# Ledger of designs, part 288: peptides against a protein of PDB entry 5KEZ

Target 1, 320 residues: chain A of PDB entry 5KEZ
Amino acid sequence: NVAIYNPFRPWWERYQPVSYKLCTRSGNEDEFRNMVTRCNNVGVRIYVDAVINHMCGNAVSAGTSSTCGSYFNPGSRDFPAVPYSGWDFNDGKCKTGSGDIENYNDATQVRDCRLTGLLDLALEKDYVRSKIAEYMNHLIDIGVAGFRLDASKHMWPGDIKAILDKLHNLNSNWFPAGSKPFIYQEVIDLGGEPIKSSDYFGNGRVTEFKYGAKLGTVIRKWNGEKMSYLKNWGEGWGFVPSDRALVFVDNHDNQRGHGAGGASILTFWDARLYKMAVGFMLAHPYGFTRVMSSYRWPRQFQNGNDVNDWVGPPNNNGVI

## One batch from the design tools (peptide; made by RFdiffusion4, then SolubleMPNN)

Design b2_p28_6_s4 (from b2_p28_6, 15 letters changed)
Fold by OpenDDE base, seed 2:
Structure b2_p28_6_s4 (fold): chain B 320 residues (1-320), chain A 28 residues (1-28)
Amino acid sequence: as target 1 above (320 residues)
Amino acid sequence: REIVLPEDWPQWVRDMRLKYIESFERLN
């Protein structure tokens, strides 16, 4: 991915790929392979956060300022380490003046335009699908158990399916022969937009962002909510079917007030309430659960916004 | 006791969950 130095190595640089090389702030491919092996050997499975909707931001300077030193040129859509060229992006499909998503009520913009300037891959192309599948298959062959698909809302479900259909079975050294990767898709659906979580049920599980938002409201006793109202927690609260839900109390985005859920989201900053929420989530049978492991950072609020929301995990001069 | 897991889960995930539940029951 791109290496950003202003601010200094923010967490979000990881979501701006310039290649599919397993060479990042967290280590190289050999170290990753070693970690996956050690984890699998003790029954800990690895799920990769796969960034396949886009490459880096269109405004990032061309050059070799990347975690693996790969050259890239956002201006010309040149990513030779893949390789991608201008033919592999949706620039011609997006009809907005900026090239970015401008109206989230327009599903075509949401999927064909750039997410906050991130160069949008043409996932309709078999070439692009194959390059992504090769990346994911390399990970599968290493021994990962599945994937979180980043920014799934911004990809057509059929394009995702086409990629998934190209995936190998899981590594038989640790998984039964014929095992398929576990897929969950990040789709922010709190209602009010044309794209629905149900559009993605055919590909795997979907993140249920209403879960953390509503649970936070209840535990905080906001809007007159009571714990007794959780009697029909799950589908009874308008959530997606349990067998399609990936549930969580918080994630890296809404810990920072981004994404979905707003101020109702419980985080480690409110330790007591957070433990209650996580405990409830783990005890309740609804959905597939995900527990957050995060870190503290020096928050500095200006006009209600944390100006340090970019701060990444603890690191040694940028190396995690 | 019978444990009912979602049918749409991959078999390896179901097996893993059953293993964990069994382990917890042994410790109790």
Scores: peptide ipSAE 0.018, ipTM 0.295, DockQ to the pose 0.013; fails the geometry check
Fold by OpenDDE base, seed 4:
Structure b2_p28_6_s4 (fold): chain B 320 residues (1-320), chain A 28 residues (1-28)
Amino acid sequence: as target 1 above (320 residues)
Amino acid sequence: REIVLPEDWPQWVRDMRLKYIESFERLN
């Protein structure tokens, strides 16, 4: 991914890929392979946060400022380490003036235009699908158990399916022969937009963002909410079917939420309430649970915003 | 309460943050 130095190595640089090489702030490919092996050997499975909707931002400077040193040029859509070129992006397909998503009520824009400037891959192309599949298959062959598909709302479900159909079975050294990778898709569906989580049920589980938001409101006793109202927690609250849901109290994004809605999310900053929420989540049978492992950072609020919300996890001069 | 994001942040970060806030406000 791109190496950003202003601010200094923010967490979000990880979501701006320039190659599919396994060289990041966290280590090189050999170290990753060793980690996966060690984890699998003790029954801990690895699921990769796969950023396959896009490459880096269109405004990032060209060069070799990347975690693996690979050259890239966003301006010319040149990512030779893949390789991708201008033919592999949706520049010509997106019809907005800016090239970015301008109207989230237009599903076509949401899928075909750039997510806030992130170069949007042409996932309709078999070449692009194959390159992504090669990346994911390499990880599968290393021994990962599955994937979180980042920004799934911004990909056509059929394109995702086409990629998934190219995936290998899991590594038989640790998984039963014929095992398929576990897939869950990040889809932010809080209602009011045309794209629905149900559009993606065929590909695997989906993130249920209503879970943490509503649970936070209940635990905080906002708006007269009571714990007793959780009696029909799950589908009864309008959540997706349990067998399609991946649930969580917070994630890296909403942990940094602002405004009235974002404030409902419980985080480690409110330790007591957070423990209550996490405890409830783990005890309740609804959905597949994900527990957040986060960190403290030096928060500095200005005009209601934490100017340091870019801060990544504890690191040694950018290396984690 | 108006949320004002830092001007020195990348525009894409600001856009994402605002959209995310809007989504949650709509839910609540």
Scores: peptide ipSAE 0.013, ipTM 0.411, DockQ to the pose 0.417
Fold by OpenDDE base, seed 1:
Structure b2_p28_6_s4 (fold): chain B 320 residues (1-320), chain A 28 residues (1-28)
Amino acid sequence: as target 1 above (320 residues)
Amino acid sequence: REIVLPEDWPQWVRDMRLKYIESFERLN
């Protein structure tokens, strides 16, 4: 991914890829392979956060300022480490003046235009699908169990399906023969948008962002909410079907006060309430649960916003 | 630029979406 130095190596640089090389601040491919092997050998499975909707921001300077030193040129859409070129992006499909999503009521903009300036891949092209599948299959062959698909709302479900259809079965050294990768898709659906979580049910599970938001409201006793109201927790609260839901109390976005959930989201900053929420989540049968392991950063609020929400995870194994 | 959100959205949803968009626009 791109190396951002202002602010200094933020968490979000990881979501601006310039290649599919397993070479980031989290480690190199050998280290990753070693970790996957060791984890699999003791029954711990690995799921990869796969960023396949886009490459880096269109405004990032060209050069080799990346975690693996790969050259890239956003201006010319040149990513030779893949390789991608100008033919592999949706520049011609997006009809907005800026090239970015401007109207979130327009599903075509949401999917064909740039998410906050991030160069939008033409996932309709078999070439692009194949390059992504090769990346994911490499991970599958290493021994990962599945994927979180980043920014799934911004991809056409059919394009995702086409990629998934190219995926190998899981590595038979650790998984039963014929096992398919576990797929869950990040879809922020709080209602009111033309794109629905149900559009993606055919590809795998989806993130249920209403879960953490509503649970936070209840645990905080906001608006007169009571724990007793959780009697019909799950589908009874308008959530997606349990077998399609991946649930969580917080994620990296809404832990920082942005994304889906707002101020209702419970985090480790509110330890007591957070433990209550996580405990409830783990005890309740609704959805596939994910527990977050995060880190502290020096929060500094200005005008209601944490100006240090960019701070990335602690790193003591070198800066690359 | 102006970001257009659906008019029928609850205000709290619009607020969250705008906050999300604004946060990442500042990052790029």
Scores: peptide ipSAE 0.051, ipTM 0.679, DockQ to the pose 0.055
Fold by OpenDDE base, seed 3:
Structure b2_p28_6_s4 (fold): chain B 320 residues (1-320), chain A 28 residues (1-28)
Amino acid sequence: as target 1 above (320 residues)
Amino acid sequence: REIVLPEDWPQWVRDMRLKYIESFERLN
């Protein structure tokens, strides 16, 4: 991915890929392989956050400022380490003036235009699908158990399916023969937009962001909410079916969220309430649960926003 | 509530953060 130095190596640089090479600030491919092996050997499975909707931001300077040293040129859509070229992006398909998503009520531009400047891959192309599948299959062959598909809302479900159909079975050294990778898709569906989580049920589980948001309001006793109202927690609260839901109290994004909506999210900063929420989540039979493991950073609020929300995990000069 | 983001941040980061916050505000 792109190496960002201003601010200094933020967490979000990881979501600006320039190649599918497995060398990042967390380590190289050999180290990753070693970790996966050691984890699998003790029954701990690895699920990779796969960023396959896009490459890096269109405004990033061309060069070799990347975690693997690969050259890239966002201006010309040149990513030779893959390789991708201008033919592999949706620049010509996006109808907005800026090339970015401008109206989230237009499903086509949500999927065909750039997410906040991130170069949008043409996932309708078999070439692009194949390159992504090769990346994911390499990980599968290493021994990962599945994937979180980042920014799934911004990909056509059919394109995702086409990629998934190219995937290998899981590594038989650790998984039963014929096992399929576990897929959960990050879809932010809080209502009010045309793209729905249900559009993606066919590909695997989806993130249920209503879960953490609503649970936060209940445990905080906002708007007269009571824990007794959690009797029908799950589908009864308008959430996706349990067998399609991946649930969580917070994630790396919304624990840094601010404003009226973001304020409901419980995090480790609210230790008592957070433990209550996580405990409830783990005890209640709804969805596939995910527990957040985060870190403290020097929060500094200015007008309701943390100016240090970019801070990544503890590191040694950018190396975790 | 007004949200102020650092001016020295990349614009895409500011846009992303604002969009995410707004999405939750629609829920509440």
Scores: peptide ipSAE 0.007, ipTM 0.341, DockQ to the pose 0.494

Design b2_p28_7_s1 (from b2_p28_7, 16 letters changed)
Fold by OpenDDE base, seed 4:
Structure b2_p28_7_s1 (fold): chain B 320 residues (1-320), chain A 28 residues (1-28)
Amino acid sequence: as target 1 above (320 residues)
Amino acid sequence: SQKVLNQTEYGGLRMRAWYQTGQATVAP
C-alpha cells in the first residue's frame, strides 16, 4: 500500500493498495506465513481484510512511496506490480463530474464511482477478477481461513460472486478437504439508501451496522430506550437474519467518532458502557460476533472532531 | 443519513465516507 508520511503512517494508508504483495508495515510474506502457521497450529484462524474494490487515491503522487517499494502512478492508473492499467478502472463508467461518488442515493454511482477518490477497479472485467482471485488464493494457500471484503457496498454483488467462484478450497494442512473460505462483507446499511445488505446475502455474511448503533442507543439510555426492549433483539429489531449477520459494537472507522451509527457507537473510551455492550453481544445468540482489539491514541478534539483520528497502532518508525 | 467526507491535510484521502443518522429507535 501507499506509504503516507503526513500525517505519519496513518492507519488508513493500509486501505490504499498499490499491489497485492504481502509486504506491509506488519512484515513481509515470510513473516506472514510464519504467523499464519503458528496461529493455525494452535487453532487460531486468520481472516484477511481484503481491499479489492479499489487501489490508492487518485491524488496520491506517483512514485515508489509504498510499503514494498513498488512503483505506481495514480494519474495514469498504472500499477505495474499487479499489473493494472487504465483499462482496469471504472473511469469511463462513472458519470459524475468529479469521478467520485456524489450521491449515495444513486446505486450506480456508489458502485461505479470512486469512494472518496480511491481509484475504482473495473470488477466487471475477468482480468481484474482474476488478479484479485489470484491474490486471495495466494492467501488461502498460505493458510488463511477467510476474508472480510472491504467496501463491499461499493462492489456489485455479482462481481463479488464471480471473484469468490474463482477461490480455492482452504489449505488441507489445517482445514478439512473441500472447506470453503469464510466470507463476510462490509456493507453499511442503516436504511434510507437504495443499496441493501440483502443484496449481498448470496456471497456470505454481511456487517450489521444497525447492531452497534441501536445497542449504543439503548445502553446510553437515549431516546427513552430501555434494556427491556432488547427482549426481541436481532431480527425483531429489523436486523438482517442471524445467519447472515456479523455483529460488533464498534469498528476501526466508527471508533473514531463519525462512522456508521453516529454518536451512539460505544467504544473503549466509554469503558463501563462498552463492557456492558460487548458482554451483552457475546451473551446473546444473534449473529456472528466480532470483538474489537484496538489501542489508545492521543485524542485531540477541535470543533467536535478528533484531529488525531488518523493515528495508527503503536509502531516503531512505522513498523508495527 | 448525513455523509461526511474527511480529507487529511495536504490532500490525503480518507478511506471512508462516514454515515450518521439521527433516527430514533422504535420500541418493539
Scores: peptide ipSAE 0.026, ipTM 0.599, DockQ to the pose 0.071; fails the geometry check
Fold by OpenDDE base, seed 3:
Structure b2_p28_7_s1 (fold): chain B 320 residues (1-320), chain A 28 residues (1-28)
Amino acid sequence: as target 1 above (320 residues)
Amino acid sequence: SQKVLNQTEYGGLRMRAWYQTGQATVAP
């Protein structure tokens, strides 16, 4: 991914890929392979956050400022380490003036335009699908158990399916023969937009963002919400079917407190309420549960916004 | 409510759709 130095190595640089090489702030491919092996040998499975909707931001300077030293040029859409070129992006499909998503009520913009400047891959192309599948298959062959598909809302479900259909079975050194990778898709569906979580059920599980948002409101006793209302928690609250849901109290994005439900989201900063919410989640049978492990950063609120919401994990001069 | 999706020289912040909408719905 891009190595960003202003601000200094933010957490979100990981979501600006320039190659599919497994060399990052956390280590190189050999170290990753070693970690996966050691984890699998003791029954701990690894799921990779796969960023396959886009490459880096369109405004990033060309050069070799990346975690693996690969050259890239966002301006010309040149990513030779893949390789991708200008033919592999949706620049011609996006009809907005900025090239970015401007209206989330327009499903075509959401899928075909850039997410806040991130260069949008043309996932309709078999070439692009194959490059992504090769990346994911490399990880499968190393021994990962599955994937979180980042920004799935911004990809056409059929394109995702086409990629998934190219995937290998899991590594038989640790998994039963014929095992398929576990897939869950990040889809933000709080209602009111044309893209629905149900559009993605055919590909695997989906994130249920209503879960953390509503649970936070209840635990905080906002808007007259009561714990007794949790009696029909899950599908009774309009959430996706339990067998399609991945649930969580918070994630790395909404932990920063922005956007829909941002204020209601419980985090480790509110330790008592957070433990209550996590405890409830783990005790309740609805959905597949995910627990967040995060870190403290020096929060500085200005005009209601944390100006340090970019701060990445504990590191040594950018190296984790 | 909507949050501003700023872009910097280094591609801006990683922002999501939930920055754009303030609504969360439940079943009737």
Scores: peptide ipSAE 0.026, ipTM 0.626, DockQ to the pose 0.057; fails the geometry check
Fold by OpenDDE base, seed 2:
Structure b2_p28_7_s1 (fold): chain B 320 residues (1-320), chain A 28 residues (1-28)
Amino acid sequence: as target 1 above (320 residues)
Amino acid sequence: SQKVLNQTEYGGLRMRAWYQTGQATVAP
């Protein structure tokens, strides 16, 4: 991915890929392979956060400032380490003046235009699908158990399906023969927008963002809500079917959304309430549960927003 | 609505916008 130095190595640089090389701040491919092997040997499975909707930001300077030194040129859409070229992006398909998503109520913009300037891959093309599948299959062959698909809302479900159909079975050294990768898709659906979580049920599980938002409101006793209202927690609250839901109290994004719209979200900053929420989540039989492992950073609020929400995990001069 | 993201000094972009919940209130 792109190496960002201002601010100094933010967490979000990880989501600006310039190649599919397993060479990042966290280590090289050999180290990753070693970790996967060691984890699998003790029954711990690895699920990769796969960034396949886009490459790096449109405005990032061309060069070799990346975690593995790969050259890239956002201006010309040149990513030779893949390789991608201008033919592999949706620039001509997006109809907005800026090339970015301008209206989230327009599903075509949400999927065909750039997410906040991130170069949008033409996932309709078999070439692009194949390059992504090759990346994911390499990980499968190493021994990962499945994937979180980043920014799934911004990809057409059919394109995702086409990629998934190219995937290998899981590595038989650790998994039963014929096992398929576990897929969960990041889809932000809080209602009121045209894109629905149900659009993605055919590909795997989806994130249920209503879960953490509503649970936070209840535990905080906002708007007169009571714990007794949780008797029909899950589908009774309008959430997706349990067998399609991945649920969580917080994630890396909404953990940083205090005051702006994520005020209901409980995090480790609210330790007592957070423990209650996580405890309830783990005890209640709804969805596939995910527990956050995070870190403290020096928060600095200005106008209700943390100006240090970019801060990444503890590191040694940028190396994790 | 969604959180407004800003561009870094060197032209880098923050990852993505965070969608606000309709029921979320500002932190006290």
Scores: peptide ipSAE 0.024, ipTM 0.611, DockQ to the pose 0.075
Fold by OpenDDE base, seed 1:
Structure b2_p28_7_s1 (fold): chain B 320 residues (1-320), chain A 28 residues (1-28)
Amino acid sequence: as target 1 above (320 residues)
Amino acid sequence: SQKVLNQTEYGGLRMRAWYQTGQATVAP
């Protein structure tokens, strides 16, 4: 991914890829392979946060300032380490003046325009699908069990399916022959917008963002909410079907922003309430649960915003 | 509500749009 130095190596640089090489501040490919092997050998499975909607930001300077040293040029859409070129992006399909998503009520913009300047890949192209599939298949061959598909809301469900149809079976050294990768898709759907979580059910599970939002409200006792109201928690609260839901109290995104990352969202900053929420989540039989393991950073609020929300996880590797 | 993240005050590109709800819609 792009190496950002202003601010200094933020967490979000990891979501700005310039290649599909496995060399980042988290480690190199050999280290990753060893970790996956060790985990699999003791029954711990790994899924990968796969960033396949986009490459890096359009405003990043060309050069070799990347974690694997690969050259890239956002201006010309040149990513030779893949390789991608100007033919592999949705620049011609996006009709907004900025080239970015400007209206989330326009599903076409949401999927064909740049997410906050991130160069949007043309996933309609078989070439692009194949390059992504090659990346994911490499991970499957290493021994991962599945994937979180980042920014799935910004990809056409059919394009995702086309990529998934190219995937190999899981590594038979650790998984039964013919096993398929576990897939869940990040889709932010709290209602009111044209893109729905249900659009993606055919590809795998979907993140249920209503879960953390509603649970936070209840645990905080906002609006007269009571714990007793959780009696019909799950589908009874209008959530997606349990077998399609990936649930969580918080994630890295909604942990950051106004009111500890979102008005109702509970985080480790709200220690007691957070433990209550996580405990409830683990005890209740709705959805596939994910527990957040985060880190503390020096928060500094200005005008209601944490100006240090960019701070990444502790890391002593200042070179790559 | 919706919050769309954009450029940081440091000039970097922020990630994601995130959403929040105002209240629960159901009761026991």
Scores: peptide ipSAE 0.027, ipTM 0.590, DockQ to the pose 0.068; fails the geometry check

